# Designs tried in a protein design run: peptides against a protein of PDB entry 6TME. Part 317

Target 1, 324 residues: chain A of PDB entry 6TME
Amino acid sequence: NRLKRAYIALQAWKKAFYSDPFNTAANWVGPDVCSYKGVFCAPALDDPSVLVVAGIDLNHADIAGYLPPELGLLTDVALFHVNSNRFCGVIPKSLSKLTLMYEFDVSNNRFVGPFPTVALSWPSLKFLDIRYNDFEGKLPPEIFDKDLDAIFLNNNRFESTIPETIGKSTASVVTFAHNKFSGCIPKTIGQMKNLNEIVFIGNNLSGCLPNEIGSLNNVTVFDASSNGFVGSLPSTLSGLANVEQMDFSYNKFTGFVTDNICKLPKLSNFTFSYNFFNGEAQSCVPGSSQEKQFDDTSNCLQNRPNQKSAKECLPVVSRPVDCS
Target 2, 324 residues: chain A of PDB entry 6TME as posed
Amino acid sequence: NRLKRAYIALQAWKKAFYSDPFNTAANWVGPDVCSYKGVFCAPALDDPSVLVVAGIDLNHADIFGYLPPELGLLTDVALFHVNSNRFCGVIPKSLSKLTLMYEFDVSNNRFVGPFPTVALSWPSLKFLDIRYNDFEGKLPPEIFDKDLDAIFLNNNRFESTIPETIGKSTASVVTFAHNKFSGCIPKTIGQMKNLNEIVFIGNNLSGCLPNEIGSLNNVTVFDASSNGFVGSLPSTLSGLANVEQMDFSYNKFTGFVTDNICKLPKLSNFTFSYNFFNGEAQSCVPGSSQEKQFDDTSNCLQNRPNQKSAKECLPVVSRPVDCS

## One batch from the design tools (peptide; made by RFdiffusion4, then SolubleMPNN)

Design b2_p29_5_s1 (from b2_p29_5, 17 letters changed)
Fold by OpenDDE base, seed 2:
Structure b2_p29_5_s1 (fold): chain B 324 residues (1-324), chain A 29 residues (1-29)
Amino acid sequence: as target 1 above (324 residues)
Amino acid sequence: SSSLEERLNKYKEERYKEAKEKFLGKPLT
């Protein structure tokens, strides 16, 4: 009996709670699991006459505890939403049995260890949110081979390089922000056909931006701020026909910010502050447009306010990195 | 402009609504 298996799993989970401040699991008593708060039943996909646990929603429950291996008995769960809790430990490998997993949200918890590779075993997964945890180590390249719609990785402890397989991703939104990623952005990034938003904020990324970024025709948000990028902005950025927000602030960029970038047709916000740019087109000057907002603060620009001193600029500007 | 977190949360909320309708037959309240 599927509901009997679900009962075993849910009772094991209740026992794994250290604190339930809102008494969310207070009614988790007896065999009628479909009446449990945060447990949702639906007709099984293989047999509509059978009722199964199809979803878990414990969002914002502030529950302290861990995920026991018995959760692998919830084989009919497609939606697992447990954000904004205090769950700790690792994601159980037994969750590989949840072959219908469609959305997995464990964001805003206290999970630790490597990337939860069990997520790679789910053939129907479309949404992965693991942000605001303590996941660490390398991102597995295989994550981008999956047919995901969105991947939220921000505010973790991931390190090493971004996999070259990123170009295979079907995701429209990918966040890398506030991790420890290093190295260059892979040239394969230009192959991300469905990409709308990509965020690299606050990592240890370096090198030149790849020219292939200009192939991201559907991108509306591109944020590479707070990294160690060098060289000039790629001229191919003029190809970003749908970009609305660009942020290159807090890097080590040099060279000239061109008219072709600042005149992008959908551009609303372009921040390139806290770099070493030594020139900008008139169209890039803050206040030059009513429709576009620019920030050129703390560069090496002449005749602009709030720029770096000649002493700070000269050592960097005189030794530009050639990205060709 | 909306913050990153605001955009991500909005995306997720819209997605949750659709997913609950698809799998559970119940709209997100």
Scores: peptide ipSAE 0.648, ipTM 0.924, DockQ to the pose 0.459
Fold by OpenDDE base, seed 1:
Structure b2_p29_5_s1 (fold): chain B 324 residues (1-324), chain A 29 residues (1-29)
Amino acid sequence: as target 1 above (324 residues)
Amino acid sequence: SSSLEERLNKYKEERYKEAKEKFLGKPLT
C-alpha cells in the first residue's frame, strides 16, 4: 500500500525532528497521512483510483532536524518544498526512488556535503533550489545535461570551475552567486538557448569574459559582479538585445566602456563601478540618459568623480590583459 | 530595480502555484 509506505516515511521524518516551533507535525498521527499538515495527496499518475502523497510543503516551518532515509518511501512525491527550515545533514540517496520529482526546494536550510547527486537521478526534475545551504565541492557537470527550467545554487560553498556543460543547460535562470567558484566562465555559455537570468555574484571567477556571452540573446539579467574578471568587456556584448540589468562591478576590468554596450536597447541598469576602466563613452556617463541608470564609480576615468587614484590605476591600466 | 532574491522568490512563487495546480489540484498555501 502506497499510503502505508508514506506513513512509515512521514513518521520516520517526524522522529527526525529536533524542533518543531510551530507544531507543524502535531497532527502527524495515525494512518491518514493525507490529513497531515504540509502533506498533499493526489490521484496517482499511473492509477487515478489510487490516492498517493504527491507533494510535501513544509516551507517556513522553522523545523530543525534531518532527512531520514525512509523518505525514499515517498515514491509518488513530485513536489518537495521544505525551504526555510533548519534541516541539517545530507540529502538521502534513498530519494533516488522519488522518480516523479518535479520540484526540489531545500533552500534556506543547513544541509552540508557535496552536491546532492540524487538530484541527477530524477528524470522529471524541472526546478532545483538548493540555495542558502552549506553544500560544497564541485558542481557535477551532469546538472546542466538535465532539462531543468531553473537552477538556484547561490549562497553555498561550491568550489572549482563552472562546468563546460553549462552550454547544454535549458534553464532560464541560473544562480551561482555567493559561492567559491573559480576559473573562467566557459565559452559554452553562449549556447544556453533559454537563458534569461544568470548571476555570478561574489565568487572567485577570473580571466576574461568570453565573447560568447554576446550570443545570449534572451538574457535580461547578467550579473558578474564581485569577482576577479580581467581585460576589456567583450565587444560582442552589443548582442545582448534584451539585457535589462547588467553588473560588472567589483572586478578588475580595464579598457573602454563603449557606446555599443551602453546603448543596448533594453538596458535599464548598467553598473561597472569598482574596476579599472580608463574610459567610457558619453552614453555610459551617469545622468546621460533618463531611461538608463549607470554607475561608473571607482574606476580610472578622467574627469569623473569618485575615481581611483593614479597610484592605484597606473599599475593595472598600464598592463592591460589581452583577451584576444 | 528588484534584488536577486526578490526576483528568485517571485519566480519560485509563481512556479509553485502552477506546480501545485498541476500535481495537486490545489493553490499555493
Scores: peptide ipSAE 0.646, ipTM 0.924, DockQ to the pose 0.481
Fold by OpenDDE base, seed 4:
Structure b2_p29_5_s1 (fold): chain B 324 residues (1-324), chain A 29 residues (1-29)
Amino acid sequence: as target 1 above (324 residues)
Amino acid sequence: SSSLEERLNKYKEERYKEAKEKFLGKPLT
């Protein structure tokens, strides 16, 4: 029966624990898996008279171990929440049998290897959180073909370029922060119809910002800080009607920060510090508004405090990158 | 599809308070 399979899976997982400091699995004994701490049963979707394991919640259990292939027997699991543990190894391919997977949270663990492509096999997946691990290699383009609500990838070892398929994403929140992504932001980014927050912080991204960013009508947070972006800010950023938080700090931007950007109707915080901007509109000056906060620190601005020296500015400002 | 989503949402509300918050997202900056 279904609970017998769950028993086999959970006992195999218990055996895969190296350390259980809170004795979370201490009661994982006997066939009554629904009584196991962190294991949650519910009526099966296909037969409400049958009780099945529908969720796992081992969040913050500090468990050291790995995910054994027998976890693939948990075929009724829709919620898999195991964040803030010390699980290591790879996500087993046998999890492809968990066709009801809806939320997968393995964040803040010790997982390694490539992107867990088994996540691509789950037709009902809406939330994917794999942040704060050691996943590496390329991000598969197919991740953005999934009908996900949120994708958290930050604080890993992902490298290569951001896939052009990003424009197909239905996610409202996507994080790339603190990886090793390189290349340009794809022009297809403007097609992300549901995007509210996107974060690129602390990568090796470069080139000019695509003009298509201005098409992100629903975006409230746009953070591209701590990269290698060059050129001027796109004039099309004036189209970000709902942006509240915008950060371009710690890049190599040049040119003039325009009034049309600083007067965005919902803008509350705009940070463009630690660049090579050589001018700003009066509306961009810190303290010019009570409703908006600006940071123009460490640019090449005239008559502003805490700017770069002429010696630092001249080599960059005199050789502006044309993004047009 | 809608039935599954509704059931899972109910399940999250009853069993997984943190999961509901994560699903809705949090400000990152």
Scores: peptide ipSAE 0.473, ipTM 0.821, DockQ to the pose 0.061
Fold by OpenDDE base, seed 3:
Structure b2_p29_5_s1 (fold): chain B 324 residues (1-324), chain A 29 residues (1-29)
Amino acid sequence: as target 1 above (324 residues)
Amino acid sequence: SSSLEERLNKYKEERYKEAKEKFLGKPLT
């Protein structure tokens, strides 16, 4: 039966623990898996008369170990929350049998290897959190073909370009922060119809910002800081009617920061420090508004404090990248 | 003004509550 399979899986997992500092699995004894700490049973979706393991919550258990292939026997699990542990190795391919997977949170662990492509096999997946691991390589473009609500990828070792399929994403929150992504932001980004927050901080992204960013009407947070972006800020950014936090700091932007950007109606924080901007509108000046915070530090602005020297500015400002 | 981590955790917490109700009929905690 289903609970017997779950017992086999959970006992295999317990055996795969190297350390259990809080003795979380101390009661993982006997066939009554529904009494196991961190194991949650519910009526099966296909048969309410059958009790199944529907959820795992081992968050903050500091468990060291790995995920054994026997976890594939947990076929009724919809919620897999195991963040803030010390699990290592790879995500088992056998988890493809968990066809009810709805939320997969393995964040803040020691997982390695490529993107866990098994996540692509889950038809009902809505939330993917793999942040704070050591996943590496390319992000599969198929991730954005999935009907995910949120995708947390930050603080890994992902590299290569952001897939063009990003525009197909239905996610409201997507994080790329603190990886090794390179290339340009795809123009298809403007098609992300449900996007509220997107974070690119601390990558190796480059090129001009696509004009299509201005189509992100629902975005509240846009962070592109600590990259290699060049050129002027797109004039279409005036279309970001709901943006509250915008960060372009630590790039190679040039040109003039316009009123149309700084006067965005919901803008509360706009950081454009550590660039090569050579002008800003009065509305962009720090202290010009009580409702908005600006940071223009370390640009090429005249009559502003804490700017780059002429020696640093002239070589860049005199050769602006044309993004047209 | 909140950190990325704070925002993400808040989002996750709200989702967890809803998901627990949906699949378990009760909080996971």
Scores: peptide ipSAE 0.611, ipTM 0.920, DockQ to the pose 0.533

Design b2_p29_5_s2 (from b2_p29_5, 17 letters changed)
Fold by OpenDDE base, seed 5:
Structure b2_p29_5_s2 (fold): chain B 324 residues (1-324), chain A 29 residues (1-29)
Amino acid sequence: as target 1 above (324 residues)
Amino acid sequence: SSSLESRLNKYKEERYKEFKEKFLGKPLV
């Protein structure tokens, strides 16, 4: 019964292919779905005597097509990896029937529409990769109520603010990069106790950085580059005891870059270029350490190379944003 | 950018390997 449903689903999907350049689905013929290329069978979790389709891997197949609603018949699938294809349209709501979904990777496709809220319906989901698509609109706050280990959202069309629920996330890696997120980073970010890597690159984020970032003791990578952030760097960044890579480049930051930041014990790379910083500690100067790399390019620093002109600096530096 | 993507891909590959071994009893394809 389960394999017959899987056959119906997979044959419907094959019919939804517009192009299969590598003939990946060439062997998708007949009832033996477990022999299909990119289809993986395993014993069912509820009955080990029953063979079921437990995984799909069509990564790097360059398949053009869409996901038909019949994929909701693959009720035993726990792994769904279809990255680096040309699948278009929306993620079918019928996938809500895949209650065993553990890893969902649809990255590097042509998916459109709002955030695939069907992903929120999967109780066992641990990994979500939807990056490099055309998903748009608001990020649902409920994404951070999920017990996810990783959340890859980068290179989409997501808009609005980052939800305050971010502080509830158990994820170790979160990427917001290359979207249209706006507003401030929520103060609740400091509650992300398992966070190792967070990336905000290339959004429309603004305001002051929240002091609560300094509570992210497990963070190894913090990248906030290419945004509209203003004010001084929080003094609480001295609390980032494990940060190795930190990037604040291409913002509107002002003030002084302190010793307490540049002397962070694990810091390997700190980029604060293309801002309006008007001073830095000697420990922040490029070449001051053999173990640490700094970039202070295109700021308002005195006696440093490659700085902004006084004409560019004066209007910004004379009107510092107070973040207190 | 390239370093980030490489790191994210590595993370994904490692998890995918662990999953396949645990749930499918098969190596990475």
Scores: peptide ipSAE 0.239, ipTM 0.808, DockQ to the pose 0.435
Fold by OpenDDE base, seed 4:
Structure b2_p29_5_s2 (fold): chain B 324 residues (1-324), chain A 29 residues (1-29)
Amino acid sequence: as target 1 above (324 residues)
Amino acid sequence: SSSLESRLNKYKEERYKEFKEKFLGKPLV
């Protein structure tokens, strides 16, 4: 009976296709759903003698359509990979019935509406990729209460502040890039003990960087570029013992870039261009190291090439934001 | 059975690993 429910779901989905340019669903005919292209069957967890639909992989199929509510009948699906399509509309609330959901990738589609809160209902979810869509509104704080290994949110329309619950996240990779997030980075960020990579690129984030960033001992990539951050870089960034890639470019930072940052032991690339820094240590100068790449372009540095004019610098540098 | 849960967990983990390798090996942005 489980495969009959899967048949109903998959036939409803086929009817929800507006375009299937690669004829991916051409063989989606008859009751043998396990023969369907992009449908993967496995023995059920509760009964190994019963075959169930355990996965969907329609990645790169360029299918235009929507996700019908009948997909909630795919109750045995643990893997749902439908990236690089043209699916539109909202993620159906009926997917709350997919209690085995482990990996959910709907990236590079045309999904709209608020954050798909149905993803929060999946107890075993480990990977969430919703990037390159048109999701909007606030990020639910509860996303960071999930035991996720990766959270990909980039290239959407999310707005409001980053939730304070970020510090509860067990994710190794989190992307916020190319949204409309605003406000400060929460101080709780320093509690993300498993964090390897975090990307804030191209938001409306502002204020001072929290000192607690320096507690991110496992971070290899920290990118805060293309925001509205102000003040000096926290001295606690000297605690980033494993950072390899660090980008603070295209902000409104001021003050002095210190040896303690530029001498980080794993640092391979540090970009701090397009700010209002008025000094840097010799260890931060581009070409000072063969092992490290630096970019100091378009700051307020003395005796460096490609800097801002005194006219551009003076209004900002003369009014430093105190972050202490 | 513990064996099937283990096998599905392993299958999930292997797919997750392959998926992670495919996606984490790509630019994040």
Scores: peptide ipSAE 0.072, ipTM 0.619, DockQ to the pose 0.078
Fold by OpenDDE base, seed 1:
Structure b2_p29_5_s2 (fold): chain B 324 residues (1-324), chain A 29 residues (1-29)
Amino acid sequence: as target 1 above (324 residues)
Amino acid sequence: SSSLESRLNKYKEERYKEFKEKFLGKPLV
């Protein structure tokens, strides 16, 4: 039966623990898996008379170990939350049998290898958190074909370009922060119809910002800081009618920061420090507004404090990248 | 089952809020 399979899976997992400092699995004894700490049972969706393991929550257990292939026997699991542990290795391909997977949180672990493509096999997946791991390689373009509400990829080792399929994403929040992503932001970004928050901080992204960013009318947070972006800020950023927080700091941007950006109606914080901007509108000057915070530090601005030297500015400002 | 769906939706909303707060706040590690 389903609970017998769950027992086999959970006992295999307990054997895969190297350390359980809080004795979380101490009560993982005997066939009554529904009494196990962090195991949640519910009536099966296909037969309400049958009790099944529907969720796992081992968050903050500091468990060292790995995920054994026997976890693929947990076929009724819709919630898998194991964040803030020390699980290592790869996500088992056998988890493809968990066809009810709805929320998958393996954040803050020691997982390695490529993107866990098993997540793409789950038809009902709505939330994916794989942040704070050591996942590497390319992001599969198919991730953005998933009807996800949130995609948390930050603090990994992902590399290559962001897939053009990003525009197909229905996610409201997407995090790329603290990876090794390179290349340009895809122009298809403007097609992200549900996007509220996007974070690119601390990658190797480069090129010009696409004009299509200005189509992100529902974005409240846009962070592109700590990259290699060049050129001027797109004039189309005036379309970000709901942006509250915007960060372009620590890039190689040039040109003029316009009133149309700094006067955005919901803008509360705009950081554009550590670039090569050679001018700003009066509305962009720190202290020019009581409702808005600006940081213009370490640019090529005239008559502003804490700017780069002419020696640092001249080679960059004299050779602006044309983004047209 | 409406009960499981309702529970999942509630759990999702709560977790989603926590994850947002954690992401925008201090790193977990």
Scores: peptide ipSAE 0.100, ipTM 0.621, DockQ to the pose 0.056
Fold by OpenDDE base, seed 3:
Structure b2_p29_5_s2 (fold): chain B 324 residues (1-324), chain A 29 residues (1-29)
Amino acid sequence: as target 1 above (324 residues)
Amino acid sequence: SSSLESRLNKYKEERYKEFKEKFLGKPLV
C-alpha cells in the first residue's frame, strides 16, 4: 500500500525532527497521512482510484532536523518544498526512488556536502532550488544536460569552474551568485536559447567575457558583478536586444564603455562601477538619460566624479588585458 | 540582492502554481 509506505516515511521524518517550533508535525499521528499538515495527496498518475502522497510543503516551518533515508518511500512525490527550515546533513540517496520529482526546493536550510547528485537521477525534474545552504565542491556538468526551467545555486560553497555544458541548459533562470566559482565563463553560454536571467555575483570568476554573451537575445538580466573579470567589454554585447539589468561592477575591466552597449534598446540599469574603465561614451554618463540609470563610480574616467586616483589607475590601464 | 531574492521567489511561486494546476488539477496550497 502506497499510503502505508508514506506513513512509515513521514513517521521516520517526524522522529528526525530536533525542533518543531510551530508544532507543524503535531497532527502527524495515525495512518491518515493525507490529513498531515504540509502533506498533499492526489490521485496516482498510474491509477486514479489510488490516493498517494504527491506533495510536501513545509516552507517556513523553522524545523530543525535531517532528512532520513525512509523518505525514499515517498515514491509518488512530485513536489518537495521544504525551504526556510533548519534541516541539516545531506540529501538522502534514497530519494532516487522519487522518480516523479518535478520541483525540488530545499533552499534556506543547513544542508552540507557535495552537490546532491540524486537530483540528476530524477528524469522529470523541472525546478531545482538548493540556494542558501552549505553545499560544496564542483558543480556536476550533467546538471545542464537536464531539461530544467530554473537552476538556483546561489549562496552556497560551490567551487571550481562553471561546466561547459551550460550551453545545453534550457533554463530561463540560472543563479551562481555568492559561491566560489572560478575560471572563465564558458563560450558555450551563447547557446542557452531560453535564458532570461543569469547571475554570477560574488564569485572568483576571471578572464575575459566571452563574445558569445552577445548571442543571448532573450536575456533580461545579466549580472557579473563582484568577480575578477578583465579586459574590455565585448562589442558583441550590442546583441543583447532585451537586456534590462546589466551589472559589471566590482571587476577589473578596462577600456572604453561604448555607445552600442549604453544604447541597448531595453536597458534600464547598467552598473559598471568599481572597474578600471578609462573612457565612456556620452550615452553611458549617469544622468544622460531619464529612462536609463548608469553608475560609472570608481573607474579611471576623466572629468567624472568619484574616480580612482591616477596612482591606482596607471598600473592597470597601462597594461590592458588583450581579449582578442 | 533583495531584488534577486524577490524575483526568484516570484518565479518559484508562479512555477508552483502551474505545477499544481497541471499535475494535480487543483491548488496544493
Scores: peptide ipSAE 0.308, ipTM 0.848, DockQ to the pose 0.478

